# Designs tried in a protein design run: peptides against a protein of PDB entry 7AE7. Part 50

Target 1, 321 residues: chain A of PDB entry 7AE7
Amino acid sequence: KVYKDLREFLEVLEQEGQLIRVKEEVNPEPDIAAAGRAAANLGKNQPAVFFEKIKGYKYSVVTNVHGSWQNHALMLGLDKNTSTKDQFYELNRRWDKFPVPPNVVKREAAPCKENVIDKDINLFEILPLYRINEQDGGFYISKASVVTADPEYPDDFNKLNVGTYRIQVKDRDRVGIQALAMHDIAVQLEKAEAENKPLPIAITIGNNPLVTFMASTPVGYNQNEYEFVGALQDGVPMDIVKSDLYDHLYVPAGSEVVLEGHIIPRVRTVEGPFGEFPGSYSGARLQCEVKIDRITHRTNPIFENLYLGIPWTEIDYLMAL

## One batch from the design tools (peptide; made by RFdiffusion4, then SolubleMPNN)

Design b2_p13_2_s2 (from b2_p13_2, 8 letters changed)
Fold by OpenDDE base, seed 1:
Structure b2_p13_2_s2 (fold): chain B 321 residues (1-321), chain A 13 residues (1-13)
Amino acid sequence: as target 1 above (321 residues)
Amino acid sequence: DDLNVLRFLGVEP
């Protein structure tokens, strides 16, 4: 089984008994984080948790999508009871299919383009934002697949980077992003900042689960994560679409939300703290700031966000490979 | 306590 988007995967999770649907209206705090912790306590078969209604918001949240070996097996289109060993063997077998180039679809064929916001941008109108941890310094977007390119080689598709970074909401149209020196985005930003130019960025939320997986998996600077997604789909290309603002940035065609903007050159603002691990907070640091200039989104977008709280969190499954 | 939250949310464990 191959998934085009998050929705097709959530449907399979629900069919397989690996998704809990919360139909009652919840408070964004503390109920989302509390329900996530509760789901983690269900043992090895940790389900995703889908919140249909969130007080003060229009749209839904899903957490713990990658939060179990069963969900990981299903992501690979395997039986949910496939052993960890057999999942690793299958992943390795598929990895050898790299590169599998993506399909570039037309704008009109991309679900992420159903709606556009280009004025009076307010992230709180699109994303049901909440504190993941009680001591977090703000609202975080923790499962975004962030798309950037090499500003010296914008037409080199192999240098297109899709990564996962800590993103704090700073204002209605501003986010802080943690670009560490070891990340490909930091190399690209250094080149842009040398020229005092903005770095174009697309922050994509609610993707095909293999996109989210590959965005969390380190690859070479000259390797495209989308070409690995096609490999992990057993040779089936994924669908991408050109961003609205930038000719050189491509986003997953099925993304629930796409935040298009730029990293402001030579600006650093306070970001954090964030609870990266249970009982461990990364302190406040000066980090990059992104201006959001355009949003595209699916109708009734689902905010996929990371579940954090107990050992063997969703991040442990994303990094265990 | 966490299982009580799921029960409160109408989620049968």
Scores: peptide ipSAE 0.017, ipTM 0.623, DockQ to the pose 0.020
Fold by OpenDDE base, seed 3:
Structure b2_p13_2_s2 (fold): chain B 321 residues (1-321), chain A 13 residues (1-13)
Amino acid sequence: as target 1 above (321 residues)
Amino acid sequence: DDLNVLRFLGVEP
């Protein structure tokens, strides 16, 4: 099975008994984090948790989508009881199919373009934001696939980067992003900042599960994550679409939410703390700031966010392969 | 209490 978007994957998780649907209204804090911890404590068969109604918000949240070996098997289109060894073997077999180029679809064919917000941007109207950990310094978007390009080679598709980075909400239309020197985004940002230019960015939320997996997987600077998604789909291309603001940035056609904007050159603001691992908070640091200039989203968008708790957490499954 | 959340989710501990 190949999935076009997050929704097709959530349908399969529900059919396979790997999704818990919470229909009653919950408080964003502490109920979402508590339910995530409870789901992680179910042992080896950890389901995703889908919250239909969140107090004070219009839209839904899903957590723990990648939070088990069963969910990982289903992501690969395998039987949910496929052994970790056989999953690893199949992943490696498919990896050798790289590159599988994506299909570029028209704007009218892309579900992520159903709605547009280009004025009076307010992230709190589109995303049900909450603190993931009790001691977090703010609201985090922890499971976004962030799209950037090389500003010296904007038309080189092989240098298009899709990565997962820690993103703190700073204002209605601003986020902090942790671009560490070891990340490909840091190389691209350094080039833009050398010329005192903004770096174009698209922050995509609620994707095809293999896009999220590849965005968390290190690849070479001249290797495109979308071409690996096609390989991991056993040779079936994924669908991408041009961003609205930038002709050189491509986003997953099925994204639930796309935040388009720019990293402000040579600006650094306080970000953190964040509980990346149980008992270890990364301290507050000066990090980059993104201005959000446009939002596109599906009707009734689902906010996919990372579950963090006692190992094995969702991040451990995303990093284990 | 994580046990109350499990009961709310319809998961027997």
Scores: peptide ipSAE 0.022, ipTM 0.633, DockQ to the pose 0.020
Fold by OpenDDE base, seed 2:
Structure b2_p13_2_s2 (fold): chain B 321 residues (1-321), chain A 13 residues (1-13)
Amino acid sequence: as target 1 above (321 residues)
Amino acid sequence: DDLNVLRFLGVEP
């Protein structure tokens, strides 16, 4: 089975008994993190947790989407009881199908384009933001697939990067992003900053689970993550759409929310702390700052965010990379 | 790389 978007995957998780739906109104803090920890304590078959109603917010949150072997098997369109060995074998078999180029769909065919916000941007109106860890220095977007291009080769599709980065909300229309030197985004940012130019960026939230998987998987600088998604879909292309602000950036057609903007050149602001591991906080650091200039989103967008709790957490799966 | 995918899958190489 291949998934077009997060919603199709959540439907399968629910059908397979791998999704807990919380229908009661919850407080953003501490209830989201507490319910995530409770779900992690259910043992080896850790389900996703979907919060339908969040006090003070209009939209929903889902966590722990990648939080179990069963969820990984289902992501690959396998039986949920497929062994880790057989999942690995199938993943390697599909990896050899690279490259599988994506389909570029028309704007009117892309669910991520259903709604537009281009003025008076307020991230708190679109995303039910909460502190993931009790000691976090702010609200984090921890499961975004971030799209950037090489400023020297903006039309080279092989240099289009889709990565997962730590993102702290700074203001209504600003986020901090952790671009480490080992990440492809840091190479692209260095080129932009050398010329004192903004780096175009699209921060995509709530994707096809294989997009999120590949955005968290290191690939070569001249390899496109979308072409690996097609390979991992056993040769079925994924659907992408052109961004609204930039002709050279393409986003997943099914994204729940797309934040389009730019990294401000040569600006660094305080970011963190963030609890990357239980009992381990990365200290506050100076990080890059993104201005959000446009939002596109699906009607009733789902905020997909990491579950962080007792090992093995979703981040232990994503950072075990 | 294959090692990172293995680690994501909690399969120790």
Scores: peptide ipSAE 0.005, ipTM 0.440, DockQ to the pose 0.065
Fold by OpenDDE base, seed 5:
Structure b2_p13_2_s2 (fold): chain B 321 residues (1-321), chain A 13 residues (1-13)
Amino acid sequence: as target 1 above (321 residues)
Amino acid sequence: DDLNVLRFLGVEP
């Protein structure tokens, strides 16, 4: 089984008993985090949790999508009871199919382009933002696949980076991003900042689960994560679409939300704290600032966000490979 | 409420 988008994956999770649907209106805080903790405590078969109604917001949240080995098996299109060993074997077998180039679809064929916001941008109108952890210094977008390119080689598709980075919402149209020196985005940002130029960025939310997986998986600087997604789809290309603002950035065609903008050169603002692991808060630090210039989104966009409450978090499954 | 979500998830608060 191959998934075009998050919605197809959530449907399979629900059919397989790996998704809990909360139909009652919840408070963003503390209910989302509490329910995520509760789901993590259900033992080995940790389900995703889908919140249909969130007080003060128009749209839904899903969390814990990658929160179990069963969900990981289903992500690979395997039986949910596939052993970790067999999942690893199959992942390695598919990895050898790299590269599988993506299909570039027309704008009209991309669900992420159904709606456009290009003025009066307010992230709170599109994303049901909440504190993931009680002591977080703000609202985080923790499961985004962030697309950037090499500013010296913008047309080199092999240098197109799709990564997962810690993103704090700073204002209606501003986010802080943690670009550590070991991240490919930091290399690209350094090149842009050397020339005092903005770094183009697309922050994509609610993707095909293999996009989220590959964005969380380190690959070579000259390797494109989308070509690995095609490999992990057993040779089926994924669908990408050109960003609206930048000819050299491509986003998953099925993304629920795409935040297009730029990293402001040589600007650093206070970001954090964030509870990356239970009982471990990374301190507040000066981090990069992104201006959001355009949003595209699916109708009734689903905000996929990471669950981090209790050990065996989604990040543990995303990084366990 | 948090209690209803926890109960729905089969977790005793």
Scores: peptide ipSAE 0.017, ipTM 0.618, DockQ to the pose 0.021

Design b2_p13_2_s3 (from b2_p13_2, 6 letters changed)
Fold by OpenDDE base, seed 3:
Structure b2_p13_2_s3 (fold): chain B 321 residues (1-321), chain A 13 residues (1-13)
Amino acid sequence: as target 1 above (321 residues)
Amino acid sequence: SLDDILRFLGVEP
């Protein structure tokens, strides 16, 4: 089984008994985080948790999508009871199919383009934002696939980077991003900042689960994550579409939300703290700031966000593979 | 309620 988007995957999770649908209205805090912790405590069969109604917001949240070995098996289109060993074997077998180039679809064929917001940007109208951890310094987008390019080689598709980074909401149209020196985005940002130029960015939320998996998996600087997604789909290309603002940035065609903008050159603002691990808070630091200039989104967009708690958490499963 | 969700999830509050 291959999935075009997050929605097709959530349907399969629900059919397989690996998704809990919460139909009652919940408070964004503390209910989402508490329910995530509860789901993690269910033992080995940790389901995704889908919140249909969130007080004060229009749209839904899903958490713990990658939060179990059963969910990882289903992501690979395998039986949910496939052993961890057999999942790793199949993952490695498919990895050798790299590269599988993506299909570039027309704008009209991309679900992520159904709605456009290009003025009066307000992230709180599109994303049901909440604090993940009690002591977090703000609202985080923790499961985005962030698309950037090499500013010296913008047309080199092999240098297009799709990565997962810690993103704090700073204002209605601004986010802080943690670009560590070990990340490919930091190399690209350094090149842009050397010339005092903005770095184009697309922050994509609610993707095909293999896109999210590959965005969390380190690859070579000259290797494209979308070409690995095609490999992990056993040779079936994924669908991508050009961003609206930038001809050289491609986003997953099925993304629930796409935040398009730029990293402001040579600006650093306070970001954090964030509870990345139980009992471990990364301190407040000066980090990069992104201006959001355009949003595209599916109708009734689903905000996919990371569940964090006691191991084994969703992040542990994403890093273990 | 959160408690009902926790109970449904098999987690005692």
Scores: peptide ipSAE 0.018, ipTM 0.560, DockQ to the pose 0.020
Fold by OpenDDE base, seed 1:
Structure b2_p13_2_s3 (fold): chain B 321 residues (1-321), chain A 13 residues (1-13)
Amino acid sequence: as target 1 above (321 residues)
Amino acid sequence: SLDDILRFLGVEP
């Protein structure tokens, strides 16, 4: 089984008993984080948790999508009871199919383009933001696949980077992003900042689960994460579409939300703290700032966010492979 | 309520 988007995967999770649907209206805080912690106590078969209604917000949240070995097996289109060993064997077998180039679809064929916001941008109107941890310094987007390119080689598709970074909401149209020196985005930003130019960026939320997986998996600077997604789909290409603002940035065609903008050159603002691990907060640091210039989104977009409640968190499953 | 969600999740509040 191959998934075009998050929705197809959530449907399979629900069919397999690996998704809990909360139909009652919840408070963003503390209910989402508390329900996530509760779901983590269900043992090894931790389900995704889908919140249909959130007080003060228009749209839904899903958490813990990658939060179990069963969900991981299903992501690979395997039986949910496939052993971890057999999942690793299958992952390795498929990895050898790299590269599998993606299909570039037309704008009109991409679900992420159903709606556009190009003025009066307010992230709180499109994302039901909440604090993941009680002591977090703000609202975090923790499961985004961030797309950037090499500004010296914008037409080199192999240098297109899709990564997962810590993103704090700073204002209605601004986010802080943690670009560490070891990340490909930091190399690309350095090149842009050397010329005092903005770095084009697309922050994509609610993707095909293999996109999210590959965005969390380190690859070479000259390797495209989308070509690994095709490999992990056992040779089936994924669908991508051009961003609206940038001809050289491609986003997953099925993304729930795409935040298009730029990293402001040579600007650093305070970001954090964030609870990266249970009981462990990274300190506040000066980080890059992104201006959001355009949003595209699916109708009734789903905000996918990480669950970080207890050991063997969703991040542990994303990094364990 | 949170308690209702916890109960729904099979977790005792």
Scores: peptide ipSAE 0.019, ipTM 0.571, DockQ to the pose 0.020
Fold by OpenDDE base, seed 5:
Structure b2_p13_2_s3 (fold): chain B 321 residues (1-321), chain A 13 residues (1-13)
Amino acid sequence: as target 1 above (321 residues)
Amino acid sequence: SLDDILRFLGVEP
């Protein structure tokens, strides 16, 4: 089975007993994090947790989407009881299908384009933001697939990078992003900053689970993550659409929310702390700043966010592959 | 209730 978007995957998770739907209104803090911790404590069959109603917000949150080997099996379109060994075997078999080029769909065919916000941008109106950990220095978008290109080779699709980076909300239309030197985004940012130019960016939230997986999987600088998604879909191309602001950036057609903007050149602001692992907070550091210039989103967008609680966390499963 | 969810999830409130 192949998923076009997060919603199709959540439907399968629910059918397979791998999703808990919380219909009662919850407080963003501490209830979301507490329920995520609770889900992580269910052992091997950790479900996703879907919060339909969040006090003070209009939209829903889902956490722990990749939080188990069963969810990983389902992500691959396998039986949920597929052994880890067989999942790895199938993953490797499909990996050899690279590259599988994505389909570029028309704007009118892309669900992520259903709604547009291009003025008076306020991230809090679109995303039910909460502290993932009690001691976090702010609100994090921890499961975004971030799209950037090489500013020297913007039309080279092989240099289009889709990565997962730590993103702190700084203001209504500002986010801090952790671009470490080992990340492909840091190479691209360095090139932009050398010329004192903004780096175009699209921060995509609530994707096909294989997009999120590949964004969290290191690949070569000259390898496109979307072409691996097609490989992991057993040769079925994924659907992408051109960003609204940039001709050279493509986003998943099914994204729940797309934040389009730019990294401000040579600006660094305080980011953190963030609880990356239980009992370990990365200190506050100066990180680059993104200006959000445009938002596109599905009607009633689902905010997919990473659950970081008691091990095993989603990140442990995302990195274990 | 949140407590019922937490209990279902094996977390003691």
Scores: peptide ipSAE 0.021, ipTM 0.552, DockQ to the pose 0.021
Fold by OpenDDE base, seed 2:
Structure b2_p13_2_s3 (fold): chain B 321 residues (1-321), chain A 13 residues (1-13)
Amino acid sequence: as target 1 above (321 residues)
Amino acid sequence: SLDDILRFLGVEP
């Protein structure tokens, strides 16, 4: 089975008994993190947790989408009881199908374009933001697939990067992003900052689970993550759509929320701390700052965010990849 | 990389 978006995957998780739906109104803190910890304590068959109602917010949250081997098997369209060995064998077999180019769909056919916000941007109206860890220095977007291009070669699709980065919400229309020197985004940012130019960016939230998987998986600088998604879909192309602000940036057509903007050149602001590991916090650091200029989103967008807690956490499944 | 995925899964490439 191939999934067009997060919603199709969540439907399968629910059908397979790998999703808990919380229908009661919860407090964003501490209830989301507490329920995530409770789900993690269920052992090896850790379900996703879907919160329909969050006090003070309009939209829903889902966590722990990648948080088990069963969820990983289902992501690959396999039986949920497929062994880790057989999942590995299938991943390797499909990896050899690279590249599988994506389909570029029309704007009118892309669910991520259903709604537009281009003025008075407020991230808190679109995303039910909460502290993931008790000691976090703010609200984090921890499971975004971030799209950037090489500013020297903006039309080279092979240099289009889709990566996962630590993102702290700084204001209604600003986020901090951790671009480490080892990440492809840092190479692209260095080129933009050398010219004192903004780096165009699209921060995509709530994607096809294979997009999120590939965004967390290091690939070559001249390899496009979307072409690996098609390979991991056993040769079925994924659907992408052109961003609204930038002709050279493409986003997943089914994304729940797309934050379009730019990294401000040569600006660094305080970001953190963040609990990357249980009981371990990365200290506060100076990080890049993104201005959000436009939002597109599906009607009733689902905020997909990481579950962080006691090992094995969702981040253990994504980072250990 | 595929090798990183393999190592994570406890499968030696």
Scores: peptide ipSAE 0.014, ipTM 0.528, DockQ to the pose 0.057; fails the geometry check

Design b2_p13_2_s4 (from b2_p13_2, 6 letters changed)
Fold by OpenDDE base, seed 2:
Structure b2_p13_2_s4 (fold): chain B 321 residues (1-321), chain A 13 residues (1-13)
Amino acid sequence: as target 1 above (321 residues)
Amino acid sequence: SLLDVLRFLGVEP
């Protein structure tokens, strides 16, 4: 089975008994993190947790989407009881199908384009933001697939990068992003900052689970993550659509939310702390700042965010890979 | 990497 978007995957997780739906209104803090911890305590078969109603917010949150071997098997379109060994065998077999180029769909065919916000941008109106860890220095977007291009080669599709980065909400229309020197985004940002130019960016939230998986998987600088998604779909291309602001940036057609903007050149602001590991916080650091200029989103967008807590966390499964 | 997953999980390849 191949998934077009997060919603198709969540439907399968629910059918397979790998999703808990919380229908009662919850407080964003501490209830989301508490319910995530409770779900993690269910042992090896950790379900996703879907919160339908969050006090003070309009939209829903889902956590722990990648948080088990069963969820990982289902992501690959396998039986949920497929052994870890057989999942790895299948992953390796499909990896050899790279590259599988994506389909570029029309704007009118892309669910991520159903709604547009281009003025009075407020991230708190579109995302049910909460602190993931009690000691976090703010609200984080932890499962975004961030799209950037090489500013020297903007039309080179092989240099289009889709990565996962730590993103702190800084204001209604601003986020901090952790671009470490080892990340492909840092190479692209260095080129933009050398010319004192903004780096175009699209921060995509709530994707096809293989997009989120590949965005967390290091690949070569001249390899496109979307072409690996097609390989991991056993040769079925994924659907992408052109961003609204930039002709050279393509986003997953099925994204729940797309934040389009730019990294402000040569600006660094305080970001953190964040609980990357249980009981371990990365200190506050000076990080890059993104201005959000446009939002596109599906009707009733789902905010997909990491569950962080007791090992094995969702990040342990994503980083283990 | 897939190899790092296997090692982390204590699954020898």
Scores: peptide ipSAE 0.008, ipTM 0.530, DockQ to the pose 0.050
Fold by OpenDDE base, seed 5:
Structure b2_p13_2_s4 (fold): chain B 321 residues (1-321), chain A 13 residues (1-13)
Amino acid sequence: as target 1 above (321 residues)
Amino acid sequence: SLLDVLRFLGVEP
């Protein structure tokens, strides 16, 4: 099975008994993190946790979407009981299908374009933001697929990068992003900053689970993650759509939320701390800052966020493949 | 952590 979006995957997770739906109103803190920890403690069959109602917010949160080997099997469209060995075998078999170019769909065919916010941007109106860990220095968007391009080669689709980066919400329309020197985004940012230019960025939230997987998987600088998503879909192209602000950025057509903006050149602001692992906080550092200039989103957008808590965390499963 | 996901995936922070 191939998934067009997060919603199709969540439906399968629910059908397979790999999703817990919390219908009662929860407090964003500490209830989301607490429920995520509780789900992680259920052992090997860790379900996703879907929070329908969050106090003070309009929209829902889902966590732990990739939080088990069963969820990984289902992500690959396999039986949930597929062994880790067979999952790896199938992943490797499909990897050899690279490249599978994505389909560029029209704007009117892209669910991520259902709603537009281009004025008075407030991230808190769109995302049910919460502290993932009690000691976090703020609210994090921890499972976004971040799209950037090479500013010297903006039309080179092979240099289009889709990566996962630590993102702290800094203001209503600003986020901090951790762009480490080894990341492809850092190469692209360095080129932009050399000319004192903004780096165009699209921060996409709530994607096809294989997009989230590939955004977390290192690939070559001249390899497009979307072409690997098509390979991992066993040769079925994924659907992408042109960003609203930038001709050279493409986002998943099915994204729940797309934050379009720019990294402000040569600006660094305090970011962190963030509880990356239980008992391990990364210190506060000066990091890049993104200005959000436009939001597009699906009606009733689902905020997919990473579950961080007692091992095995969702991270441990995303990394284990 | 996201960093540990990245590290385990061979993305050295």
Scores: peptide ipSAE 0.005, ipTM 0.381, DockQ to the pose 0.170; fails the geometry check
Fold by OpenDDE base, seed 3:
Structure b2_p13_2_s4 (fold): chain B 321 residues (1-321), chain A 13 residues (1-13)
Amino acid sequence: as target 1 above (321 residues)
Amino acid sequence: SLLDVLRFLGVEP
């Protein structure tokens, strides 16, 4: 089975008994993080947790989407009881199908374009933000697929990067992003900053689960993550659409939320602390700052966020494959 | 268990 978006995957998770739906109103803190920890403690059959109602917010949150081997099997369209060994075998077999070019759909056909916000941007109106860890220095978006391009080669689709980065919310329309030197985004940012130019960016939230998987998987600088998604879909192309602000940036057509903006050149602001690992906080560091200029989103957008805690966490499963 | 936490949170599974 191939999934067009997060919603189709969540439907399958629910059908397979791999999603718990919380219908009662919860407090964003500490309830979401507590439930995530509880899900992780269920052992090998960890379900996704879908929170329908969050106090003070309009929209829903889902966590632990990739939080088990069963969920990974289903992501690959396999039986949920497929062994880890057989999942790896199938993953490797499909990997060899690279490249599978994506389909570029029209704006009108892309669910991520259902709603537009281009004035009075407030991230808190769109995303039910919460502290993941008790000692976090703020709210984090931890499971976004971030789209950037090489500013020297903006039309080279093979240099389009889709990566996962730590993102701290800084203001209603600003986020801090951790762009480490080992990441492709850092190469692209360096080129933009050399000319004192903004780097165009699209931060996509709530994607096809294979997009999220590939965004968390290092590939070559001249390899496009969307072409690997098509390979992992056993040769079925994924659907992408042009961003609204940038002709050279393509986003998943089915994204729940797309934050379009730019990295401000040569600006660094304090980011963190963040509890990346239990009992270890990355210290506060100077990081890049993104201005959000436009939001597109599906009606009733689902905020997919990472569960972090004691291993095995969702990140451990994403890194283990 | 998640069930225990959900119960603790007043959420029925």
Scores: peptide ipSAE 0.025, ipTM 0.640, DockQ to the pose 0.020
Fold by OpenDDE base, seed 1:
Structure b2_p13_2_s4 (fold): chain B 321 residues (1-321), chain A 13 residues (1-13)
Amino acid sequence: as target 1 above (321 residues)
Amino acid sequence: SLLDVLRFLGVEP
């Protein structure tokens, strides 16, 4: 089984008993984080948790999408009871199919383009934002697949980077992003800042689960994460679409929300604290600032966000592979 | 309520 988007995967999770649907209206705080913590206590077969209604917001939240070996097996299109060993063997077998180039679809064929916001941008109208941890310094977007390119080689598709970074909401149209020196985005930003130019960015939320997986998996600077997604789909190309603002940035065609903007050159603002692990907060640091210039989104977009709370969290499954 | 969500999840508070 191959999934075009998050929705197709959530449907399979629900059919397989790996998704809990909360139909009652919940408070964004503390109910989402508390329900996540509760789901983690269900043992090894932790389901995704889908919140249909959040008080004060229009749209839904899903958490813990990658939060179990069963969900990981299903992501690979395997039986949910496939052993961890057999999942690794299949992952390795498919990895050898790299590269599998993506299909570039037309704008009209991309679900992420159903709606556009280009004026009076307010992230709170599109994303049901909440504090993941009680002591967090703000609202975080923790499962975004962030698309950037090499500003010296914008036409080199192999240098297109899709990564996962800590993103704090700073204002209605601004986010802080943690670009560590070891990440490909930091190399690309350094090149842009040398010229005092903005770095084009697309922050994509609610993707095909293999996109989220590959965005969390380190690859070479000259390797494209989308070409690995095609390999992990057993040779079936994924669908990408050109961003609206930038000819050189491509986003997953099925993304629930795409935040298009730029990293402001040579600006650093306070970001954090964030509870990266239970009981450990990373201190506040000066981080990059992103201006959001355009949003595209699916009708009734689903905000996929990371569940954090107990050892063997969703992040542990994303990093353990 | 949070309690209702926990009960729905089969998690005893």
Scores: peptide ipSAE 0.022, ipTM 0.572, DockQ to the pose 0.020

